# Peptides against a protein of PDB entry 3T6J: the designs that were tried, part 66

Target 1, 375 residues: chain A of PDB entry 3T6J
Amino acid sequence: PIVESYIGFIESYRDPFGSRGEFEGFVAVVNKAMSAKFERLVASAEQLLKELPWPPTFEKDKFLTPDFTSLDVLTFAGSGIPAGINIPNYDDLRQTEGFKNVSLGNVLAVAYATQREKLTFLEEDDKDLYILWKGPSFDVQVGLHELLGHGSGKLFVQDEKGAFNFDQETVINPETGEQIQSWYRSGETWDSKFSTIASSYEECRAESVGLYLCLHPQVLEIFGFEGADAEDVIYVNWLNMVRAGLLALEFYTPEAFNWRQAHMQARFVILRVLLEAGEGLVTITPTTGSDGRPDARVRLDRSKIRSVGKPALERFLRRLQVLKSTGDVAGGRALYEGYATVTDAPPECFLTLRDTVLLRKESRKLIVQPNTRLE
Target 2, 372 residues: chain A of PDB entry 3T6J as posed
Amino acid sequence: PIVESYIGFIESYRDPFGSRGEFEGFVAVVNKAMSAKFERLVASAEQLLKELPWPPTFEKDKFLTPDFTSLDVLTFAGSGIPAGINIPNYDDLRQTEGFKNVSLGNVLAVAYREKLTFLEEDDKDLYILWKGPSFDVQVGLHALLGHGSGKLFVQDEKGAFNFDQETVINPETGEQIQSWYRSGETWDSKFSTIASSYEECRAESVGLYLCLHPQVLEIFGFEGADAEDVIYVNWLNMVRAGLLALEFYTPEAFNWRQAHMQARFVILRVLLEAGEGLVTITPTTGSDGRPDARVRLDRSKIRSVGKPALERFLRRLQVLKSTGDVAGGRALYEGYATVTDAPPECFLTLRDTVLLRKESRKLIVQPNTRLE

## One batch from the design tools (peptide; aimed at target 1 Y13 P82 H150 H263)

Design b2_p23_1_s3 (made by RFdiffusion4, then SolubleMPNN; from b2_p23_1, 9 letters changed)
Fold by OpenDDE base, seed 5:
Structure b2_p23_1_s3 (fold): chain B 375 residues (1-375), chain A 23 residues (1-23)
Amino acid sequence: as target 1 above (375 residues)
Amino acid sequence: VLTEPTTAVESDVSFLDYEVAGS
């Protein structure tokens, strides 16, 4: 078997400023079969990057072909096991030196195992579809998230010599219609500028890329889905995201007005964006469970994903990228924190919904040991 | 070679790119 290992100060999720890495180490075996699917995605990456909702001037000048492998973890040491990895975690290095993507396949497999009777916040008629397509949809989302999410977008930089990596005279901000007015100066990084929102903001961008690009037929084809199956995978992927946005409330601390999970905050933001789109795309309905206690249901109208959801996500995703590229921390913070704010305002009453989420909370899965066998 | 994780408790879990213990 092909063995890979990662060791060092890698992930910065536990640093409130997103800069200091936690020491992590793992040993894994390459899953060749699943890696082949990601290789096909890599082969199409340069073309798919052009489908993202920002001008080419806001995309990386040169596509640096990354490695993308699926790994089965044998040993892991750290605070948590990732489903996917994009390294290095430095945007400047990713733009100039390239990057590597990893999916931790057997970690995802654990996440896929859901009992129908324990599946919360979905309509009964969606549960079977969700169970059937959760795994495949996650594979699609992880691939897009890592490769085309974290792997996309340009940072406008002025180097130590005063040279710009973009043409100040010709590049136009698509949101303002004006020339570029802000950029990263020498020594400034994504994390140093955006600080407390950097991790969650980037995860939100990556998740949004996944949702947006999963609508592209070529993506579904790469993963082997066609016709009705492809539509079901899309539906379940979007459904999972809006459900995750509700589940995310578990990781909000009202007393401290803070989020404890970057990815969950990101998913809540996406939920807010899709709710704002209106037109019956997403509906969260408080209900009463079989036990007589509060419950809730999330409904996504699949017929409105392309007509309502996609345009809303497109606009939002473009704004995220433009603000990131230009280093506009004030604008970025205003946008992101606006959607990340949790109140009890109607009609959603998110703080009330949070109580329901906590009431219906299930115990987390603990990965204890891998079982390895010959085929 | 196939590698499958063994879990102590089966439950519904949210999809996370990175899971942090105790969050």
Scores: peptide ipSAE 0.028, ipTM 0.614, DockQ to the pose 0.242
OpenDDE base, seeds 1, 2, 3, 4: peptide ipSAE 0.021, 0.023, 0.025, 0.022; ipTM 0.562, 0.612, 0.603, 0.611; seeds 1, 2, 3, 4 fail the geometry check

Design b2_p23_1_s4 (made by RFdiffusion4, then SolubleMPNN; from b2_p23_1, 9 letters changed)
Fold by OpenDDE base, seed 5:
Structure b2_p23_1_s4 (fold): chain B 375 residues (1-375), chain A 23 residues (1-23)
Amino acid sequence: as target 1 above (375 residues)
Amino acid sequence: ALTEPTTEVESDVSFTDYTVSGS
């Protein structure tokens, strides 16, 4: 077997400023079969990057072909085991030196062992589809999130010598129609500028890329889905995201007005974007459970994903990227914190929904080291 | 990195068995 190991100060999610890494270590074995799917995605990455909703001037000048492997984790030491990894976490290095993507395949396998009777916040008619396609749809999402999410977009930089990595005269901001007015100066990084929102903002961008690009037929084909199956995978991927946005409320602390998990905050933001799109795309309905206590249902209108959801996500994702590229912290913070704000305002009443989420919360998952056999 | 959304669990502890091929 091919063995990979990662050791060092890697993930910065526990740093409120997004700069200091937590010490992490894992040992894993390459899953060759699953890696082959991601290799096909890598082969199409340069083309798929062009499908993202920003001008080429806001994309990396040169595509640096990354590695993408699926790993089965044998041992993991850290505060939380991810489903996917993109390294290094430094945008400047990713742009100049390249990056590596990893899917932790056996982590995904554990997560999908959900009993139908315990599945919360879904309509009964969606539960079977959700159970069937959760795994496959999440494989798609992980691949897109890591490779084309974290792996996309350009940062406008002025170096120590005063040279720009973009043409100041010709590059136009697609949101304003004006020339570029802000950029990263020498020594400034994504994390140093965006600080407390950097991690969650980037995760939101990456998740949004996943949802947006999963609508592309080529992506579904790469993962082996066609026809009705492809449409079901799309539906379940979007459904999973909007459900996750509701579940995210668990990780909000009202008393401190803060989020405790970057990815869940990101998913809540996406939910807010899709709710704002309106037109019956997403509906969250408070209900009464069989136990007579508060419950809720999330409904996603499949027929409106492309007509309503995609355009809304496109506009939002473009704004995220433009603000990131230009180092516009004020604009980025205003946008992101606006969607990340949790209030009890109608019609959603998110603080009330949070109480429902907490009421329906299941026990925490514990992942234990697998048994390994040599055949 | 990407984390899985919080979901329902059958038990507090999940075990997985894996077979590693000799290659």
Scores: peptide ipSAE 0.160, ipTM 0.609, DockQ to the pose 0.061
OpenDDE base, seeds 1, 2, 3, 4: peptide ipSAE 0.114, 0.137, 0.232, 0.225; ipTM 0.570, 0.626, 0.609, 0.624; seeds 1, 2, 3, 4 fail the geometry check

Design b2_p23_2 (made by RFdiffusion4)
Pose (drawn by RFdiffusion4):
Structure b2_p23_2 (pose): chain A 372 residues (1-112, 116-375), chain P 23 residues (1-23)
Amino acid sequence: as target 2 above (372 residues)
Amino acid sequence: SFALEEGGAAVFDETDTEPAKRF
């Protein structure tokens, strides 16, 4: 459509429980030139789902070209203006017929060297160069194969299923599936507090995982003297964001104040656990004399160590999502999402520095439409 | 007919903290 639109109580992020949605609405026009560069990604999107750490039976039944667009926003009502979105928020529809992927083009043009804190004098160079371009990649993957992948196991009214039980097996356990989503049950209705952050984490992780693929970069025009940087800046940005996320964690209440930032911190911790000197957090000192930190990500060890930690992570997340296993999901997540002062990082002590170097986000003014 | 005017409402920029969302 020339004009793209949508509205309702949709994104459930701000419900302390995680079920009730917050009202919003948007009207934006579809840009053509930048969209083809996405519709490409849609065309070859089918294969990639099978590159995911879980078998094809643990994935959605068919596939689709649901849609991927680039929208110049006219009116976005509500609390915020996301870079990209995958909707509608009803999973059943995501599997049965489809969903949509939205990359807002003109919001970007808005959001783009001393404020590059927690990096090094190198790094921020590659950051300034490849952040913008890589942003499209991470968004595309986050939206398309982030939430585009995965399958829910639901018990329909009768004792039957939405799938064949005897032929489905859990790779982690080896047994046959003992858990699932029953009638009326949904992602938020079960995982609740964690559902948003958990699902986002999965999406971002698939983002990096498939951001390691030559094809996708060929779609975005990255290869050779190019294919490097973008991938690096992407991962580096992920680990840095995992650091900045401490600001949005409330230690007193042992509570996270956001899904994305928490998820990012989780991915950071998983990478740190992979060890092998791949990632480091150094309690340095800024030129101003105050405290500071430098995030060190060895790029040569990306494929040899980090990727395994990823596909093992995604495999577990997805496995627990399909069977709807809350116990394992939480135990696996809230354990990763835990914030403590234990070394050789001391996140409780690092959070202060994160708050000192903290940033306050900008404001986006919007135009109106007068009737003549 | 319609015309476009500036100076409308403002919203917080979520590109860094919540870029892509599951809606």

Design b2_p23_2_s1 (made by RFdiffusion4, then SolubleMPNN; from b2_p23_2, 15 letters changed)
Fold by OpenDDE base, seed 1:
Structure b2_p23_2_s1 (fold): chain B 375 residues (1-375), chain A 23 residues (1-23)
Amino acid sequence: as target 1 above (375 residues)
Amino acid sequence: GTVVTLGGKEVEDMTETRPVVRG
């Protein structure tokens, strides 16, 4: 088998300022079958990047073909095992040197081993479909998230010599209609400028890219889905995201007004965006469980994903990218923190819903005891 | 081919979050 590994100070999620990496490492075996799907995605990446909702001037000048591999992890040392990885984490290096992507496939398989009876916050008629397609939809989401999420977008930079990597006279900000007014100076990075929101903001952008591009038929074809199956994969992917946004409330600390998990905060933000879209796209309904205690149900109207959801996500995602590209920290913080705010305001009453989420909290899974076999 | 499987044990842990490599 082909063995992959890495080790070092890589992810900065545990640093409140997004600067210091946690020491981690893994040893894994290449899953050739799943890697082949990601190779097809890579082959289409340059064209798919053009489908993202920002002008070409806000995309990388040159696409650098990355490596993308599905890995079955044998061992992982760190505070948590990711589902996917895109490295390096520095945007400047991604733009100039390229990047690598991996999916930790067997980690996902363990995470999805949920019994139907324990599946919270879904309607009964969605549970079987969710169980069936959660895995496949997540493969799609991870692939898009890593390759076209983290792997997309341009930072506007003025180098140490005063030269710009964009034409100041012709490039227009699509949100303002004006010329570019801000950029990264020499020595400034995404993490250094956006600091406390950098990790979560970028995760939100990447997750949004996944949701947005999973609607594209070519993407589903690459992963082997057509017809009704493709539509079910799309539906379950979006349903999973809105459910995740509700589950995310577990990781909010009201007393400190802070989030303890960057990805969960990102998922909550996406939920808020889709709720704001209205028109019956997403509905969260407080209920009473069979035990007589508070419960909730999240509903996603499948028929409104393309008509209501996609446009809302498009606008939001474009705004995220424009603010990122221009280094507009004030605008980016205002946007992101606005959606990340958790209050008890009606109609959602998120703080009350948080109590429900905590009440329905399930045991989490610890990954243990890897095994190998020949087949 | 080689198949690698992992075991899952229910514990009070936050590892079910999807970490994505960010730097």
Scores: peptide ipSAE 0.109, ipTM 0.579, DockQ to the pose 0.349; fails the geometry check
OpenDDE base, seeds 2, 3, 4, 5: peptide ipSAE 0.017, 0.018, 0.032, 0.016; ipTM 0.404, 0.440, 0.404, 0.441; seeds 2, 3, 4, 5 fail the geometry check

Design b2_p23_2_s2 (made by RFdiffusion4, then SolubleMPNN; from b2_p23_2, 12 letters changed)
Fold by OpenDDE base, seed 5:
Structure b2_p23_2_s2 (fold): chain B 375 residues (1-375), chain A 23 residues (1-23)
Amino acid sequence: as target 1 above (375 residues)
Amino acid sequence: STRLELGGKSVEDFTETRPVVRG
């Protein structure tokens, strides 16, 4: 088998400033069959990048074809095992030298293994679909998240000699209609500028890319879905995201007004965006469980995903990218922290919902070293 | 900032995952 590994100070999620890496490492085996699906996605990546809701001037000048491999983890050392990885974490290097994507397949398998009776916050009618399509939808989301999420977008840079990597006279900010007013200077990075929100903001952008592009028929075809199956995969992917946004409240600390998990904060932000879209797209309804205690249900109207959800996500995603590209920390922070704010204001009453989430939460999850076999 | 985390398995209902090596 083909063995892959990495080790070092890689991820900065535990750094309050999002800069210092924690020590992490893994050893894994390549899953050739699953890798083939991602290879097809890579083959279409350059075209799919054009479908993202920002001008070409805000996209990378040159597409650097990455490697994308599905891995089955044998051993992992770190604070948490991801489902997917895009490396290196340095945006400048990703833009100039390229990047590598990996999907940790057996981690996804663990995430997929949910018992129906323990599946919280979904309508009964959605549970079977959710269970059936959770795995496939995860494959789609991870692929898009890593490859076209983290792998997309341009940073406007002024180098040490004062030269720009964009035409200051012709490039227009699509949000303001004006010329570009801010950029990254020499020595400035995404993490250094956006600091405390950098990790979560980037995860939110990547997740949003996944939701947005999964609506494209070509994407579904790449993953082998057509017709009703494709629509179900889309539905479950979006449903999973809005559910995750609710679950995310577990990782908010009201007393400190902070989030303890970057991905969960990102998912909550997306939920807020989709709730703001209104028109019955997403509904969270407090209920009473069979035990007589508080519960909740998340409803997503599949018929409104394209008509209501997509436009809302498009606008939001474009704003995320524009603010990232221009290094507009003030604007980016205002936007992101606005959606990341958790209050008990009606109609959602998120702090009250948080109590429900905590009441219904599962025990702490554990991943153990897997066994291997030959087939 | 370039990872997707989906979480693990509940301790109470954990099922083993197994990498499969195909020749």
Scores: peptide ipSAE 0.012, ipTM 0.411, DockQ to the pose 0.058
OpenDDE base, seeds 1, 2, 3, 4: peptide ipSAE 0.024, 0.012, 0.019, 0.017; ipTM 0.587, 0.442, 0.540, 0.422; seeds 1, 2, 3, 4 fail the geometry check

Design b2_p23_2_s3 (made by RFdiffusion4, then SolubleMPNN; from b2_p23_2, 14 letters changed)
Fold by OpenDDE base, seed 3:
Structure b2_p23_2_s3 (fold): chain B 375 residues (1-375), chain A 23 residues (1-23)
Amino acid sequence: as target 1 above (375 residues)
Amino acid sequence: AVTITEGGKSVEDLTETRPVVRG
């Protein structure tokens, strides 16, 4: 077998300022069969990067072909097991040296297993489709999130010698129509500048890339989906995201006005973006469960994903990237915290919905580390 | 590493993990 591992201070999600890494390590075995789809995605990555909704000047100058492997994890030491990983966690290194992506396939397989009776917040008509396609759609999302999410975009930098990695005279900010007015100075990083929102903001960008690019026929083809299956995978991927945005409320602490999980905050932000798009794209309806207690239903109009959802996400995703590239912390914070704000304002009444989410919360289970054998 | 997670929630069914065979 091919064994992969890493160890060190890697993820900063538990640092409120996004700077201090948690010591983490894993040992995994390469799943050759499952890696094939990701290899095809890598082969198309340079072309797919051009489909992202920002000018080439905001993308990496040179495409560095990354490695992407599906891993079956044998042991994982850390605060939680991810579904996918992109390393290193330094934008400058990603930009200049490259990166590696992994999908933790057996972790995903566990996540894909859904008990219909416990599946909350979906319409009955969506449950069977959701159960059928959650796994495949999440494979698509993870691949896009890691490779083309975290693996995309450029930071504008002025080095210690005063040289810029962009042409100040010709590069135009697509949001303002003006020349670039801010950048990262020597010693400044994504995490150091954006601090408390850095991790969640970046996860939101990566998740948004996944939703946006999963609409591309080439992506679905790479993963082996065509026709009605491809459309169902798209639908379930978007449905899963808006559902996750509702579930995310569990990780908001009203008393402290803070979020406790970066990815879930990101998913809530995306939900807010798609709700703002309106036109019946996303609907959250408070209901009464069979037990007579509060419940809710999330509905996504499939027919409006491309016409309403995609344009809304495009605009939002472009803004995320532009603000990131230019190191515009004030603008980035205003945008992101605006969508991350949780109030009880109508029509959504998110604080009330949070009570419903907590009421319907499933018991947390422990992930047991697997073993393997030679046959 | 930047990671994708299902948040702090446990996965719904831990029995559906893919087995790893060394060979």
Scores: peptide ipSAE 0.090, ipTM 0.560, DockQ to the pose 0.057
OpenDDE base, seeds 1, 2, 4, 5: peptide ipSAE 0.019, 0.018, 0.086, 0.019; ipTM 0.531, 0.510, 0.584, 0.519; seeds 2, 4, 5 fail the geometry check

Design b2_p23_2_s4 (made by RFdiffusion4, then SolubleMPNN; from b2_p23_2, 12 letters changed)
Fold by OpenDDE base, seed 4:
Structure b2_p23_2_s4 (fold): chain B 375 residues (1-375), chain A 23 residues (1-23)
Amino acid sequence: as target 1 above (375 residues)
Amino acid sequence: GVRLELGGKSVVDETETRPVVRG
């Protein structure tokens, strides 16, 4: 078998300032079959990057072909096992030296196992579809999230010699219509500037890229989905995200106005964006469970994903990228924290919904006991 | 080829760690 491993201070999600890495390591075996799908995605990456909703001037100057491998993890040492990884975690290095992507395939496979009776917050009509396509949709989302999410976008930088990596005279901010007015100076990084919101903001950007690009026919084709199956994968991917946004409330602490997990905060933000889009795209309805206690249902109108959802996400994602590229911390914080705010304002009444989410809390999965078989 | 299978058990905790699943 082909074995891959890494070890070191890598992820900074547990650092409130997004700077200090947690010691982490894994040993994994390459899943050749799934890796082949990601290789096809890599082969299309340069073209797909052009589909992202920002000008080429806000994208990397040169496409650096990354490696993307699906891994079955044998051992993982860390506080949490990710579904995917994009490294290095330095945006400047990503754009100048390149990056590597991995998907932890067997971690995803474990995540696929959901009992219908325990599946919360979905309409009954969606449960079977969700169970069927959760796995495939996750593969798509993770691939896009890592490769085209974390792997996309440019930081505008002035180097130590005073030179810019962009043309100050010609590059226009698509949000303002003006020339670029801010950038990263020598020694400034994404994490150093955006600090407390950096991790969650970046995850939100990456998740948004996944949702946005999964609508592209070529993406679903790469993963082997066509026709009705492709549409179902898209639907379930979006449905999963809006559901995740509701589930995210578990990780919000109202008393401290604090989010405890960057990814969950990101998913809540996306939910808020899609709710703001209106037009019946997303609806969260409080209900009463069979036990007579509060419950809820999230509904996503499939017919409105492209007409309502995509434009909303496009605008939001562009704003995220522009603010990131220009190092506009004030604007970025205002945007992100605005959507990340949890109140009890109608119609959603998120604080009340949080009580429901906590009541219906699902057990976290601990992944243990790896086995190997020869095939 | 080599196939790896993982087992999982459910535990309720509020640890500030990366979520295992996306949703």
Scores: peptide ipSAE 0.028, ipTM 0.527, DockQ to the pose 0.222
OpenDDE base, seeds 1, 2, 3, 5: peptide ipSAE 0.019, 0.007, 0.006, 0.015; ipTM 0.366, 0.389, 0.358, 0.361; seeds 2, 5 fail the geometry check

Design b2_p23_3 (made by RFdiffusion4)
Pose (drawn by RFdiffusion4):
Structure b2_p23_3 (pose): chain A 372 residues (1-112, 116-375), chain P 23 residues (1-23)
Amino acid sequence: as target 2 above (372 residues)
Amino acid sequence: AAPTLGPSTAGIADVPYPVAFAP
């Protein structure tokens, strides 16, 4: 459509329980030139789902070209203006017929060297160069194969299923599936507090995982003297964001105030656990004399260590999502999402520095439409 | 088609920017 639109109570992020949605609406025009560079990603999108750490039976049944667009926003009502979105928010539809992927083009043109805190003098160079371009990649993957992948196991009214039970097996356990989503049950209705952050974490992780693929970069025009940097800046940005996320964590209430930031911190912790000097957090000192930190990500160890930690992680997340296992999901997540002062990081002590170097986000003014 | 189940989390790629309307 020339004009793209949508509205309702949709994103569930701001419900302390995680079910009730917050009302919004948007009207934006579809840009053509930048969209083809996405429709390309859609065309070859079919194969990639099978590169995911879980078997094809643990994935959605068919596939689709649901849609991927680049929208110049006219009116976005509500609290915020996301860079990209995958909707509608009803999972059943995501599997049965389809969904849509939205990359808002003109919001980007808005959001783009001393404020590059927690990096090094190198790094921020590659950051300034490849952040913008890589942003499209991470968004495309986050939206398309982030939430585009995965399958829900639901018990229909009768004792039957939406799948064949005897032929499905859990790779972690080896047994046959003992858990699932029963009638009326949904992602938010079960995982609740964690559902948003958990699902986002999965999407971002698949983001990095497939951001390691030559083909996607060929779609975005990255290879050779190019294919490096963008991937690096992407991962580096992910780990840095995992650091900045401490600001949005409330230690007194042992509570996270956001899904994305929390998920990013979780991915950071998983990478730190992979160890092998791949990632480091150094309690440095800024030129101003105050406290500070430097995030160190060894690029040469990206495929040899970090990737395994990823596909093992995604495998577990997805496995627990399909069967709808909350116990495992939480125990696997809230454990990773835990914030403490234990070394050799001391996140509780780092958080202060994160708050000192903290940033306040900018404001996006919007135009109107007068009727003549 | 109409959904047989309740709503779930929307897949938003990044944390949204705050917005305001021009007078």

Design b2_p23_3_s1 (made by RFdiffusion4, then SolubleMPNN; from b2_p23_3, 16 letters changed)
Fold by OpenDDE base, seed 2:
Structure b2_p23_3_s1 (fold): chain B 375 residues (1-375), chain A 23 residues (1-23)
Amino acid sequence: as target 1 above (375 residues)
Amino acid sequence: MKSKFGAGPTGVTAEPLPVVRAP
């Protein structure tokens, strides 16, 4: 078997300022079959980057072909096991030196073993489809999230010599119609500038890229889905995201007005964006469970994903990228924290829904890692 | 950057290799 490992101070999610890495490490075995799908995705990456909703001037100047492998984790040490990884975590290095992507395949497989009876907040008619396609849709989402999410976008920089990595006279901000008015100075990084929102904001951008690009037929073909199967994978991927946005409320602390998990905050933000789009795209309905206690149902109108959802996500994703590229912390914070705000305002009444989410919360699942044996 | 389905150490029992994925 092909064995991969890494160890060190890598991810900064536990640092409130997103700067200090947590010590972690893993040993894993390469899944060759799934890795082949990700290799095809890599081969299409340069073309797919052009499908992202920002001008080429806001994309990396030079495409650097990354590695992408699916890994079956033998052992993992850290505060949590991710579904996928994109490293290094420095945008400048990603732009100039390249990056590596991995999907932790067996972590995903285990997470997908959801019992139908315990699946919360979905319509009964969606449950079987959700169970069937959750795994495959996650493979698509993780691949896009890592490779084309974290792996995309340009930071506008003025170096120590005063030189810009963009043409100040010709590059136009697509949101304002004006020339670029802000950028990263020498020594400034994404994390240093955006600080407390940097991790969640970037995860939100990456998740949004996944949802947006999974609508592209070429992406589904790469993963082996065509026709009705492809449409089902798309539907379940979007459905999973809006459901995750509701589940995210578990990780909000009302008393402190803060979020305890960056990815879940990101998913809530996406839910808010899609709810704002209106037109019946997403509906969250409070209900009463069979036990007589509060429950809820999330509905996603499949027929409105492309007509309503995609344009809403396009506008939002473009704004995320433009604000990131220009280092506009004030604008970025205003946008992101606006969508991340949790109130009990109608019609959603998110604080009330949070109580329902907590009531329906599943017991914490413990990851039991496999042992290897010689046969 | 990491993509996580849940917060903290969330997961299930992993089977020994080779891993058979659920559909």
Scores: peptide ipSAE 0.031, ipTM 0.573, DockQ to the pose 0.054; fails the geometry check
OpenDDE base, seeds 1, 3, 4, 5: peptide ipSAE 0.024, 0.021, 0.020, 0.028; ipTM 0.612, 0.544, 0.549, 0.623; seeds 1, 3, 4, 5 fail the geometry check

